Peptides against a protein of PDB entry 7BDX. Designs and how they scored, part 3

Target 1, 212 residues: chain A of PDB entry 7BDX
Amino acid sequence: EMGAAACTLLWGVSSSEEVVKAILGGDKALKFFSITGQTMESFVKSLDGDVQELDSDESQFVFALAGIVTNVAAIACGREFLVNSSRVLLDTILQLLGDLKPGQCTKLKVLMLMSLYNVSINLKGLKYISESPGFIPLLWWLLSDPDAEVCLHVLRLVQSVVLEPEVFSKSASEFRSSLPLQRILAMSKSRNPRLQTAAQELLEDLRTLEHN

## One batch from the design tools (peptide; made by RFdiffusion4, then SolubleMPNN; aimed at target 1 G67 I121 N122 R156; its pose is not in this set)

Design b2_p26_6_s3
Fold by OpenDDE base, seed 4:
Structure b2_p26_6_s3 (fold): chain B 212 residues (1-212), chain C 212 residues (1-212), chain A 26 residues (1-26)
Amino acid sequence: as target 1 above (212 residues)
Amino acid sequence: as target 1 above (212 residues)
Amino acid sequence: SLTDALFEETIRVSEERAKKLLEELK
């Protein structure tokens, strides 16, 4: 209980850039984010296939951790830190996103995807995550989620890849061959305006790439 | 491990006034500080009489909690919050300081004493803690600690009482009758310059009161 | 809930910062 509460407060205050800098400026950052990954992994591994996100101290704790990572990644120095010094955490997040079933731990997935998107703002970060084994299949796996928010953040991450020619060129063949075009088209007709817009923008970006 | 790490980071960033305000501005502050007291109490109750402060995750966690409370109490709005809304926590800290043996959990005692000192900057806070049952005996009990830092912070708290006539007048009789003058005099000759100075200042303040 | 509020805030902040950065690159 106390751990979850403390972590939740840390999450809340980490929305501030100065707090993120303070977190990273300390000598505990590396260890903290290392343990973060381990904790998240342990949580996800403990989940049964049919278990939904529980309102428990443990789930709250992990949720807060994912929130902290997201907030850190939203800041330039935080992205730099994660990409340079906490790659294992990024690997863990990618792995966990693959381990979670569609519809499972929806909010956690959203935060993890957001963190990855934030990391992807850094070219080095984008390169790192996009070159991870199974990255493209992972995106499509995640895009199978019935949750519109999950899908939205997947599309944003896909867009980050597509908009970076250096990254896209390396995976263009695999990307084109595996692209769930029908799914994205369906999303472009979503009643969720954010999802709809994201899908439309991505489709436009993809069409532009096909003509070049 | 993760809880301790998260709490330690929260402690670190709580050194900022803005972070303290952010902590208190949230809807979790009351619950957090309630659980804080409970957690600290549970820890101290788990200690055997001869057990020293352990370098464990649990001890680190509690240490960080005490640090957070101290940092919160260092800020005006934090003092206001503690004195008005978290009196149970203050009661707990006072109780725990009594439960700990001389030489036991030295660093924790220091932080708890620091928190109480910070609270004592608020007149309402000073009144509250000084009117707590057994407060004066507690001060003398704590002053029996062989640790100079513990004693230093006890002396500072005593000084806060002495320097506030409204508070001192209520307990002046008990204070005078129980004052460990020889102990304070001995501290005024300490090789620790901070302790020495604090003891000297207190003795001067006490002498001034005797002439009024 | 607080968790939901923090969640939404996290989303908002992340999106705003990302958008701002992208606009600056343009």
Scores: peptide ipSAE 0.217, ipTM 0.806, DockQ to the pose 0.199
OpenDDE base, seeds 1, 2, 3, 5: peptide ipSAE 0.214, 0.216, 0.217, 0.216; ipTM 0.804, 0.806, 0.807, 0.806; seeds 1, 3 fail the geometry check

Design b2_p26_6_s4
Fold by OpenDDE base, seed 4:
Structure b2_p26_6_s4 (fold): chain B 212 residues (1-212), chain C 212 residues (1-212), chain A 26 residues (1-26)
Amino acid sequence: as target 1 above (212 residues)
Amino acid sequence: as target 1 above (212 residues)
Amino acid sequence: SVTDALFEETKRTAERRAKKLLEELS
């Protein structure tokens, strides 16, 4: 209970850039984000395939941690820190996104995806995550989620890859060969306007790449 | 481990006034500080009389909580919040200070005393804590601590009482009858310059009151 | 819930900051 409460408060205040800088300026950042990854991993491993996100102290704690990571990654110095000093955490997030079943821990997935997207704003971060083993299959796995918001954030992450020629060129062959085009097309017709727009934009970006 | 790490970070960032405002501006403040008190109480109750402050996750967590309370109380709005909405926490801190043996959990005592001192900056806060049952005996109990820093903060709290006529007048009889004058005089000769100064100042304040 | 509120805030903040940065880089 107390841990979740404290972590939730930390999450809330981490929306401030100055707080993120303060978190990172301390000598505890490395350890904190290391333990963060471990904690998130332990939580996900404790879930069976049929268990949904529960309103528990543990889930709240992990949710808050993911929120903190997202907020940190939203700041330039935070991205730099994560990409340079907390790669294990990024690896963990990628792994956990693969371990979670479609529809499982939806909100957590959203935060994790948002964190990765934020990291992807940094070219070095984008390179790192995109070069992760199984990254492309992971994206497609995540696009199978029934949740429109999960899918939205996946599409945004895909777009980050597509829009960076240096990154896209390395994976272009695999990307083209495995692209779930029908799924993306279906999303472009979604009733969710955000998902619809994201899918349309991605399709446009992809078409542009085919003509070059 | 993770809870302690998160709480420690929260403690660190709570040194900022803006962060304190953010903590209090949320709808979680009441619950957080309620649980804080409970957590601190549970920790102290788990200690036997011979156990010193251990470098454990639990102790670190409680230490960080006490630090947060101290930082919150350092801000005007934080004092207002504590005095108006978290009186149970103040009661808990007072109780725990009584439950801890001399030399036991020294750093925690210091933070708790600092928090009470910060609260005492608010007249309403000072009134509240000074009117607590056994407050004066508690001060003298705490002055028996062999730690100079504990004693320093006790003296500061005593000074807060002495310097407020409205508060002092209510307890003046009890105060005068029970004042450990010899102990304070001994502290005025301490090799610790901060303790020495605090004791001297308090003695001066007390002498001034005797002449009025 | 508070969690939901923070969740939404996090989404908005992260997206806004990301978008702004991308706009500054174009």
Scores: peptide ipSAE 0.185, ipTM 0.807, DockQ to the pose 0.227
OpenDDE base, seeds 1, 2, 3, 5: peptide ipSAE 0.176, 0.176, 0.176, 0.175; ipTM 0.804, 0.805, 0.805, 0.805

## One batch from the design tools (peptide; made by RFdiffusion4; aimed at target 1 P146 D147)

Design b2_p28_1
Pose (drawn by RFdiffusion4):
Structure b2_p28_1 (pose): chain A 212 residues (1-212), chain B 210 residues (1-210), chain P 28 residues (1-28)
Amino acid sequence: as target 1 above (212 residues)
Amino acid sequence: EMGAAACTLLWGVSSSEEVVKAILGGDKALKFFSITGQTMESFVKSLDGDVQELDSDESQFVFALAGIVTNVAAIACGREFLVNSSRVLLDTILQLLGDLKPGQCTKLKVLMLMSLYNVSINLKGLKYISESPGFIPLLWWLLSDPDAEVCLHVLRLVQSVVLEPEVFSKSASEFRSSLPLQRILAMSKSRNPRLQTAAQELLEDLRTLE
Amino acid sequence: AAEAAEAAAEAEHILNLRRDRAELLHET
């Protein structure tokens, strides 16, 4: 209970750039981010499906962990630190997104997809994520999730890699072969404007790159 | 005069999340949200055989109080703090909406309805408002107001209550059937565009979940 | 002013998510 309360407080204050700089400056953050991935992996493996039932100081603990990782990656030196020091944590995030079934732990998936988008803002972070093993199959599969907030963060991550045609050119062929053009087109007609324009903007960039 | 000027200044700066977080600790020593409800209750009681005066120092004081409550509830930890600590203030807001006759204190009713909408974004806040005494009769009463802006914010609150699970097993199935569907339909053909669109949106949501 | 507009846009966004979730639950 005490461990989760401290992680929740750290999640609250981690929204500040001054606090994020202080976390990376203290010689204990490396251990914190290594054991964070182990705790997130342990939490996901412990779930035999079901849902989560807002596990008392268990789910709030991992949510605080993913929330902190997201708020750290939201700061320039935070996403820089993560791609240099905590590349294993990025591997764990990408692994846990594929390991989580559609509709299972939706809040955890959005926090994790938000952190991957933030790390992709760093040039090395974009290279590391896009060059990870089944990255393209993972993207199209996370789009098969029924939750609209998960689909929105997948499209935002796809738009981020698509916005760097150099990195996008390495993962060619499968971007044209396996892309769920029909699902992205359906998302460009959703009554939710943020999801609708995210898919509309991604479709504009996808059609423009195939011709230019 | 001085009290209203300081409250208006606080309403201006309360649009910041940093300021809202700073306000939530101050409620301990000076019961800011506890005495806010008393001031709002005292103001409506003082309008015995009369309606609003406006441009007054007293009118802008309560407007600033309701504006501050709304700007606090607009921040996630603000609406979380209100439903945990300031449930009496929420009771006062819901009570004063029913106590105010139609056409009386229109600006105050709109600001109050905006704060309830914001608190309803929080899961516990939605339960607390929808399970409050006389809540459905209050929605009907507020929709009988001639002012379009008040009707719009009632429809926005009703839309917030209609969306989300709320157990869904006839707990929300009866809430939808008990609404003034005729008045919502009349407001769907309204000459006020903002009101017409809110009633249209709400009607789509009522039909979608039927 | 801009911060209040952003808070309002966030509230609208949550409302849209609630709509999507309610539809999804209804279908379920």

## One batch from the design tools (peptide; made by RFdiffusion4, then SolubleMPNN; aimed at target 1 G12 T70 A74; its pose is not in this set)

Design b2_p29_2_s2
Fold by OpenDDE base, seed 3:
Structure b2_p29_2_s2 (fold): chain B 212 residues (1-212), chain C 212 residues (1-212), chain A 29 residues (1-29)
Amino acid sequence: as target 1 above (212 residues)
Amino acid sequence: as target 1 above (212 residues)
Amino acid sequence: DEILEELRRLAEEALRLAAEKAAEAAAAA
C-alpha cells in the first residue's frame, strides 16, 4: 500500500519535465527502470496463474510504474534515455502487451501503449519498437481488444508507423497483407468520437499511401 | 525493493519546491502522509522484536519516507500542510524518536530530527512540537546519543526553542532544571566542527537568556 | 539469475506485507 502510494505520487509529479530530468539525472535511474520492467513482468505473469486476487494495491503500483514510464517517454530527454539505456524495458512492454489477452488489464495496456506512442515520437524510438520481432502481429492482437481506449492508442501507434516512410517501407508488405481493414472500418463508425476520428485519419493516411 | 526504489526517487525529486507543491496539490497527500507515519511506526516496532534482519530495502524505504517528510517540511507550504493536516505524523516522529535507543537507527533519527527542525522554522510548527508531552525529556534523551550528527540536529532544535521567547517561556523552568549542561559543554569541545559550533552558539544564547 | 530471483521474491514479499498491513489498517478503521 505505501509503495503504491509513493509510486502514485512519483507518477503524478513525473508529469513535469523538470521532475523527469531529476529522475534521469540521478545515479539510480538505470536500476529503477530495470526493476520496473521486472516488476511489471512479474505482475502480468501472476495474472495467468491460480494466483490470489491481485490486491488493488499491487495493481495500483504497476499502474503507477507504467504511468512513470509514460511520463518519462513524454519528454525528449526521457525518450532518448529509454531508447539508449532502457531497451530491455521497451522489450518488456512489447512482450507484456502480447501476453495480455483482449479485455485483460485494460488500464495497464493503455498506459503501456501510451509509453510506446511517446517513444515513437522520436524516429530512433519508432525504429526500435517497429523492428521488434512480431511487432505487426502484436498491433493486430491489441486491435482485437474490445476496449475503445486500447484500440485508440493502438491506432495512434499504427499512425506513427504509417507516417514515417523509412519505417513503413520496411514493413509495408507485411502491414498490407495482415491489415485488419474490416476492424479499422468498424472503428471508423464507432460511437466513441476519439476512436472514430483516429480510425478515419488512419484510413485516409493508408489511402494516400496506396495511391503513391 | 521496487517500492524502495520508487520512494527513493520521490525523495530525490522532492528537494524541489515545485515538486512539494505538486505532492501537496494532489488529492492523495493526506492519505500518503498518514500511511507514511504508520509505515515508519511499523518499521521501528519491528526493530525491538526478534524479527528478521530488516532487509536493506525496508530500511531504505523508511529512509526515503523520512526524507520526503524532511523535504516537504523544508518548504513554507509544506510546513503549513504538516502542521495543519498531518499532526499525527509529527506526533509519530516525536514518538519514534523516543522509542529509538541511543545509537539505534542513526540515519533515520537524523532525517526525523531534520524534519522537526524544518517544522520549527514556523512559529506554529515550533509551538506544536514544543507543546508535545515529554518534549523536553525527549530532547535530552536524543542528546545522549553517541552520534555527532544526531546531537547536532538536536542542538539545532533546542536552539529554535531557545530563540523563541513565546515558546521558551512556557518551558523555561523545566528546561533550566533538566538542561544537560555538562553534555553540551562536552559538545562545545567536540572535534566535529559543526557540532562544536552549534554547542557554542547554544551556550551563548543560554547565557544571554540568563542575564535577561 | 539467483540475485534477480531473490530481488523478485523480496519485492513480492514487501508487496504482500504492505497489502496485509493495509488490510489490517482498513479493518481497524
Scores: peptide ipSAE 0.000, ipTM 0.601, DockQ to the pose 0.024
OpenDDE base, seeds 1, 2, 4, 5: peptide ipSAE 0.000, 0.000, 0.000, 0.000; ipTM 0.574, 0.597, 0.592, 0.605; seeds 1, 2, 4, 5 fail the geometry check

Design b2_p29_2_s4
Fold by OpenDDE base, seed 3:
Parts: structure tokens; C-alpha cells; sequence
Structure b2_p29_2_s4 (fold): chain B 212 residues (1-212), chain C 212 residues (1-212), chain A 29 residues (1-29)
């Protein structure tokens, strides 16, 4: 309980750039993010056995951890740190997103996807995650989620790839051959305005790439 | 482990006034400080049975919690919050300081004493803690500690009482009758310059009060 | 939604293949 409470407060204050700098300016950041990855992994692995209540202290703790990573990745120095010094955490996030079934741990998925998107703002980060084995299949696995927020953040991440020629060119063939076009088209007709817009924009970007 | 790491980071960033404001601006502050008191109490109670390694994750967690309270109390709005909304925590700190033996959990004592001193900067806070049952005996109990830092912070707290006529007058008789004058005189001759100065200043303040 | 169910199946198959490939790569590294 106390750990979750402390971590939740840390999550809240980590929305500030100055707090992110303070976290990363210390010698404890490396250890913190190392343990973070392990903790998140342990939590997700535990979901297959016991029905963990999503409202448990453990869940709140992991959500806060994911939130901290997201907030850190929202800041330039935080992205630099994650991409250079905490690659194992990024690998863990990618793995966990693949281990979770559609509809499972939706809130955690959203936060992890937001983290990846924020990392992708840095070209080096985008390169790293997009070159990870199984990245494209993972995107489509995640896009099979019934949750609109999960799908929204997947589409945003896909758009980050599509908008970067240096990254897109490396996976263009796989991307085109496996693209769940019918699913994206269905999302462009969603009643969720954010999802609808994201899907429409992505479709427009993809059309532009076909003509170039 | 993860909880201690997160709490330690929160402690570090709570040295900023803006972070304290952010912590207290949320609806989670009350719960956090409530659980904090309980956690600290549980830790101290556990010391009588099992030799807890001072370097344990549990110890680090409690030290970080005490550090957070100290940093919060260092800020005006933090003092206001603690004195008005977290009195149980203040009562817990006073109780725990009484439960610990001389030389036991020195680092924790220092942090708790710093918290009380910071609270005492607010007249309302000083009134509250000084009117707590057994406060004067507690000060002398703590002054029996062999640790110079513990004694230093006790003397600072005593000075806060002595320098406030409205507070001192209420306990002046008990204070004078139980004052460990020989102990304070010995401290005024300490090789520790901070302790020496604090003891000398207190003795001067006490002499001034005898002539008025 | 038939589209969603089809997508789930296809995506799951693709992901499992990718995971298998990744494990093979880890074994070779």
C-alpha cells in the first residue's frame, strides 16, 4: 500500500520537466528504471495464473510506474536517458505489450504505448523500437484490441513510423504486406472522434506514400 | 525494493517547494501521510523483536518517508497542511521518538526531529507539539542520546520553545524543574562545532529569561 | 465485429511467429 501511494505521488509530480530532470540528475535513476522494468514484467507474468484485481495495490503501483516512464519520456532529456541508458526497459515494454491479450490490462497498455510514442519523438528512439524484432506484428496485435484508447495510441505510433522516411523505408515491405487496412478503415468510421481522426490521418499519410 | 526506490526518488524531488505544492495540491496527500505514519510506526514496533538491518529496504523506505515529511514541513504550505490536516502523523512522530532508545535508529530520529523543528516554525505547529502530553520529558529523553546530530536537533527544538513566550510560559515551570542543565553545559563544550554553538546559544537564551 | 475477430486471429498468428523468430534469434546470440 505505502509503496503504491509513494509511487503514485511520484507519478503525479513527474509531469513536471524540472522533476524529471531532478530524477535523472541523481545517481539513482538507472537502478530505479531497471527495477521498474522487472516489476512490470513480474506483474504481467502474474496475470496468467491468478486473477489479479485491477484495483489492487500491485496494479496501482505498476500503473504509476508506467506513468512515470511516460512522463519521463515526454521530456527531451528523459527520452535521451531511456534510449541511451534504459534500453532494457524499452525492450520490456515491447515484450509486455506482446504478452498481453486484447482487452487485458487496458490502462497499462495505454501508458506503455504512450511511453513508446514519447520515445519515438526522438529519431534515435524511433529507430530503436521500430528495429526491434516483431515490432510490426506487435503493432497489428495491439490494433486488434477492442479498446479505442489502445488503438488510438497504436495508430499514433504507426504514424510516427510512417512519417519518418529513414525508419519507414527499412520496414516498408513488411508494413505494406501485413497492414490491417480493413481494421484501420473501420476505425476511420469510429464514433470515437480521436480514434476516427487518427485513423483518417494515417490513411491519408499512407495514400501519400503510395503516390511517391 | 521498488517501493523504497520510488519513495527515495520522491524524497529527493520533495526538496523543491514546487514539488511539495504539487504533492499537497492533489487529493492523495491526506491518504499518503496517513499511511506514512502507520508505516513508520510498524517499522519502529518491529525493531524490538527482530534485529532489522538498518540497510534493509524497509529501513530505506522509512527513512525516505521521514525525509519527505521533513521536506514538506520545510515549506510554509507544507507546515500548514501537517498542522491542520495530519496531526496524527505529528503525534506518531512524537510517540516514535519516545519509543526509540538512545542510540537506536539515529538517522530516523534526526529526520523526525528535523520534521518537528520545521513544523515549529509555524507558531500553531509549535503550540501543538509543545502541548502534547510528555513533550518536555521527551526532549530530555532525546537529549540523553549519545549522537551529536540527535542532540543538535533536540537543542534546536528546545530553542524554538524558549524563544516563543506564548509557548514557553505554559510549560516554564516544568521546563525549569526538569532541565538537564549539566548535560547542556557539557554539550556547550563539545568538539562538534554545531552542537557546541547550539548549546551555547540556548544557555544564553535561558540566562536572558532568568533575568526577565 | 467480424473484422475485429479476423484481425485478432491474423495478428495473433503473426505475433506468435514473430515471437518464435525472436526466441530463435536469442538462441543464436
Amino acid sequence: as target 1 above (212 residues)
Amino acid sequence: as target 1 above (212 residues)
Amino acid sequence: DEILEEQKKLAEEALEKAKEKLERLKELA
Scores: peptide ipSAE 0.247, ipTM 0.778, DockQ to the pose 0.015
OpenDDE base, seeds 1, 2, 4, 5: peptide ipSAE 0.035, 0.033, 0.025, 0.047; ipTM 0.740, 0.739, 0.733, 0.743

Design b2_p29_4_s3
Fold by OpenDDE base, seed 2:
Structure b2_p29_4_s3 (fold): chain B 212 residues (1-212), chain C 212 residues (1-212), chain A 29 residues (1-29)
Amino acid sequence: as target 1 above (212 residues)
Amino acid sequence: as target 1 above (212 residues)
Amino acid sequence: PITVEPELSEEERRRVEEELERLLAELKA
């Protein structure tokens, strides 16, 4: 309980740029994020298919960790840190997103996807993520999630790839062939306005790139 | 390990006034500090006379908690919060200081004493601490500690009492009779210059008050 | 960039709402 409480407080204050700078300026940042990845991985491995009670202290703790990563990635120096010094954590997040089943740990998925999105703001981060082994299949897997919020953040991540010519050009053929376009099209018809708009925009962006 | 790491980071950033404000502005502050006290108490109770390895994750975690309390108390709004809304934590700290044997958990004692000192900056805090049951005997107990740093911070706390006429006048007779003046005098002859000075100053302050 | 903050538990939200309602009721009295 105390661990979750402490981590939650840290998560709350990590929304501040100054706090992120303070976290990263310390000599403990590397270790913290190393352990973060390990902890998140251990948590996911422990699920063994059980619907984890979202309200458990363990869940809250892991949510807070993911939230911290997200907030760190929201800051330029944080992105730089993650891309340069905590690639293993990024790899872990990608792996966990692949390991989780559709509908499993929805909130955690969302937070992790938010973190990846933030990292993708940086070209180096975007390259790193998009060039990760199995990234395209991962997108397909994630877009199969029944949760609208998960799909929304996947679409945003895909959009980040599509909007960067340097990245998209290298993968354009694979993206076109391996993205579940029909699923995205279905999302563009969603009753969720945010999901609908995101899917529609992505489809438009993809169409624009086909004509070029 | 992760809990200790998270708590340590929180401790580090809690040195910022803005972070303290953020911590206290959140809805989770009350719960956090409630659990903090419980955790610290549980830790101390678990020691059962064993020399706790200072390097254990558990120890580091509790150190960080005490550090956070100290940093919160360093800020005016933090003192107000502790005095008004977390009195149980203050009581716990006082109790733990009484429960620990001389030489036991030295670092923790120091941090807890630092927190009490910070609280004592506020008159209300000073009154609360000094009026706690067994406060004077506690001072005697703490001053028996072989650690110079423990004694130093006890002396500082005592000085805070002595320097506040409203507080000292109520307890003057008890302080004079129950303070180990000979021990303080011995400290004034210490080779540790900080301890020496603190003891000397306190003795001077006490003498000044005897003439009034 | 996206920043995320801890969400209040349903229980905590309920407490806050109840307190707010009490405060509002006191102001109307």
Scores: peptide ipSAE 0.251, ipTM 0.764, DockQ to the pose 0.289
OpenDDE base, seeds 1, 3, 4, 5: peptide ipSAE 0.220, 0.243, 0.234, 0.249; ipTM 0.756, 0.773, 0.748, 0.771; seeds 3, 4 fail the geometry check

Design b2_p29_7_s3
Fold by OpenDDE base, seed 2:
Structure b2_p29_7_s3 (fold): chain B 212 residues (1-212), chain C 212 residues (1-212), chain A 29 residues (1-29)
Amino acid sequence: as target 1 above (212 residues)
Amino acid sequence: as target 1 above (212 residues)
Amino acid sequence: TLDKLFEETLKNLAVPELEELEKKAAKPE
């Protein structure tokens, strides 16, 4: 209980850039983010057996951790820290996104995807994430999720890759050969306006890359 | 482990006034401080059996909680919050200071005493603390501690009472009858310069009150 | 609530800072 409460408060205050700087300026940041990855991994591994109530203290704790990572990654110094000093956490987030089943832990997936998107604003971060083994298959796996918010954040992450020629060129062949075009086209017709727009924009970006 | 790490980060960032305002502006603050008191109490109660290693994750967690309370109480809105909405936490801190043996959990005692001192800057807080049953005996109990930092913060809290006529007048008879004058005089001759100064100042304040 | 924190976090999409834009622009295509 108390740990979840403390972590929830830390999540709330981490929306401030000054708080993110304060977190990262401390000698405890490295240890915190190391344990964060381990804690998130342990939680996801525990889901294979017990229907953990989504409202459990453990779920709340992990949700808050993912929120903190997202908020840290929203700041330039935060994403630089994650890319330089917490790569294992990024690897863990990528792994957990693969390990989670479609429709499982939707809100957690959204935060993890947002954290990756925020990291992808840093070119080093984008390179690191996109060069991760199984990254492209992972994107397509996640795009199979029935949740519109999960799919939206996947499309944003795909767009971050597509809009960076230096990154896209390395994976362009695999990307083109495996692209779930029909799924993206279906999303471009979604009743969800945010998902619809993101899918349309990505389709336009892809068309631009085919003509160049 | 993770809880202690999160709480330690929250403690570190709570040194900022803006972070304290952010903590208190949230709907989670009341719950957090309620659980804080319970957690601290549970920890102190656990000490009667096991020689808990001072460096345990549990000890670190409770230490960080006491640090957060201290930092919150350092800010005007934080004091107002504690006095208005978290009186049970103040009662718990007073109780735990009585339950801890001399030389036991010195660092925790120091933080708890600092939190009470910070709360005492608010006249309502000072009134509330000083009107607590057994407050004066508690001060003298704590002043028997062999630790100079514990004694220093006790003297500061005593000074806060003595310097406020509206508060001191209510307890003046009990205070004068039970005052460990010889102990305070011994502290005024301490090799610890901070303790020496605080004891000297308190003795001067007491002399001023006897002549008025 | 956690939902409120979630909703606030959902708004916290990163935008490139000027230095990050300059670093992107300085790489030749």
Scores: peptide ipSAE 0.254, ipTM 0.796, DockQ to the pose 0.170
OpenDDE base, seeds 1, 3, 4, 5: peptide ipSAE 0.222, 0.234, 0.250, 0.244; ipTM 0.789, 0.791, 0.796, 0.795

Design b2_p29_7_s4
Fold by OpenDDE base, seed 2:
Structure b2_p29_7_s4 (fold): chain B 212 residues (1-212), chain C 212 residues (1-212), chain A 29 residues (1-29)
Amino acid sequence: as target 1 above (212 residues)
Amino acid sequence: as target 1 above (212 residues)
Amino acid sequence: LMDELFEQTLKQLAVPELEELAKKAAKPA
């Protein structure tokens, strides 16, 4: 209970750049983000046995941790910190996105995907994420999610890779062969306007890069 | 572990007025401070059985909670919030200061006393604390602590009462009869310069109020 | 309560700073 309450308050205040700078300015940031990854991993591993109620203190706690990571990654110094000093946390987020089943922990997936997207604004972060083992298979897996918000944030992450020629050129052959283009095309026909637009834009960007 | 890390970060950032405003601006503040009091009480109750190592995650967590309360009370809106909306937490802090033995949880006592002192800057807070049942006996108990920092912060709290004529006049007879003046006089001869000065100033203030 | 913070966090999309854009633009293709 109290841990979840404290973490939830920390999440709420971490929307401020000054608070993110204060979190990172201390010697405690490294330990905090290390334990964050371990805590998130422990939670996801616990889901295969007991259907933990989404409203559990543990679920709320992990949700708040993912929110903190997202808010930290929204700030330039936070992205630099995560990419330089907390790569294990990025690896953990990528792993957990692979371990979670379609429709499982949807809101948590959205926050994890947002954190990765925010990190992808940093060129070093984008390179690190896109060069991670199994990244393209992970995109294929995540684009199979029934949730439109999950798919939307996956498409945004894919777009961040596609719009960076230096990153996309290294993966272009694998993206063309392994990206679920038919699934993205189906999303471009979605009744969800945000998902529809994001899928259309990504398909246009991919077509532009096929002709170059 | 993770709870203590999150709470410790929240404590660190709560030194900012903007962070305190952000903590209080949400609907979560009431619940957080309610659970804070309960958590601190549960910790102190656990000390009578197992000598919890001071370096335990639980001790660090409760220490961080007391730090957050202190930092919130350092801000005007935080004092107003505590006095108006979290009186139970103030009652809990007063009770825990009575339940803790001399030399037990010294650092926690210091933070709790600092929080009460910070609340005492608000006239309504000072009235509430000083009119609390057993306040003067509690001062006598706390001034028996072997720790100079505990005694220093008790003397500062006593001084905040003594320097407010409207508050002191209501308690003046009880203060004169129940305050351990001989102990304060012994502290005025302490080798600790801070304790010595605080005890001297308080004795001078008390003498000035005896002549009026 | 978690939902409100979630909705707030959904707005926390990173925008490239001018320096980050300059670093992207300064690498020749």
Scores: peptide ipSAE 0.203, ipTM 0.784, DockQ to the pose 0.163
OpenDDE base, seeds 1, 3, 4, 5: peptide ipSAE 0.195, 0.193, 0.198, 0.203; ipTM 0.781, 0.780, 0.782, 0.784

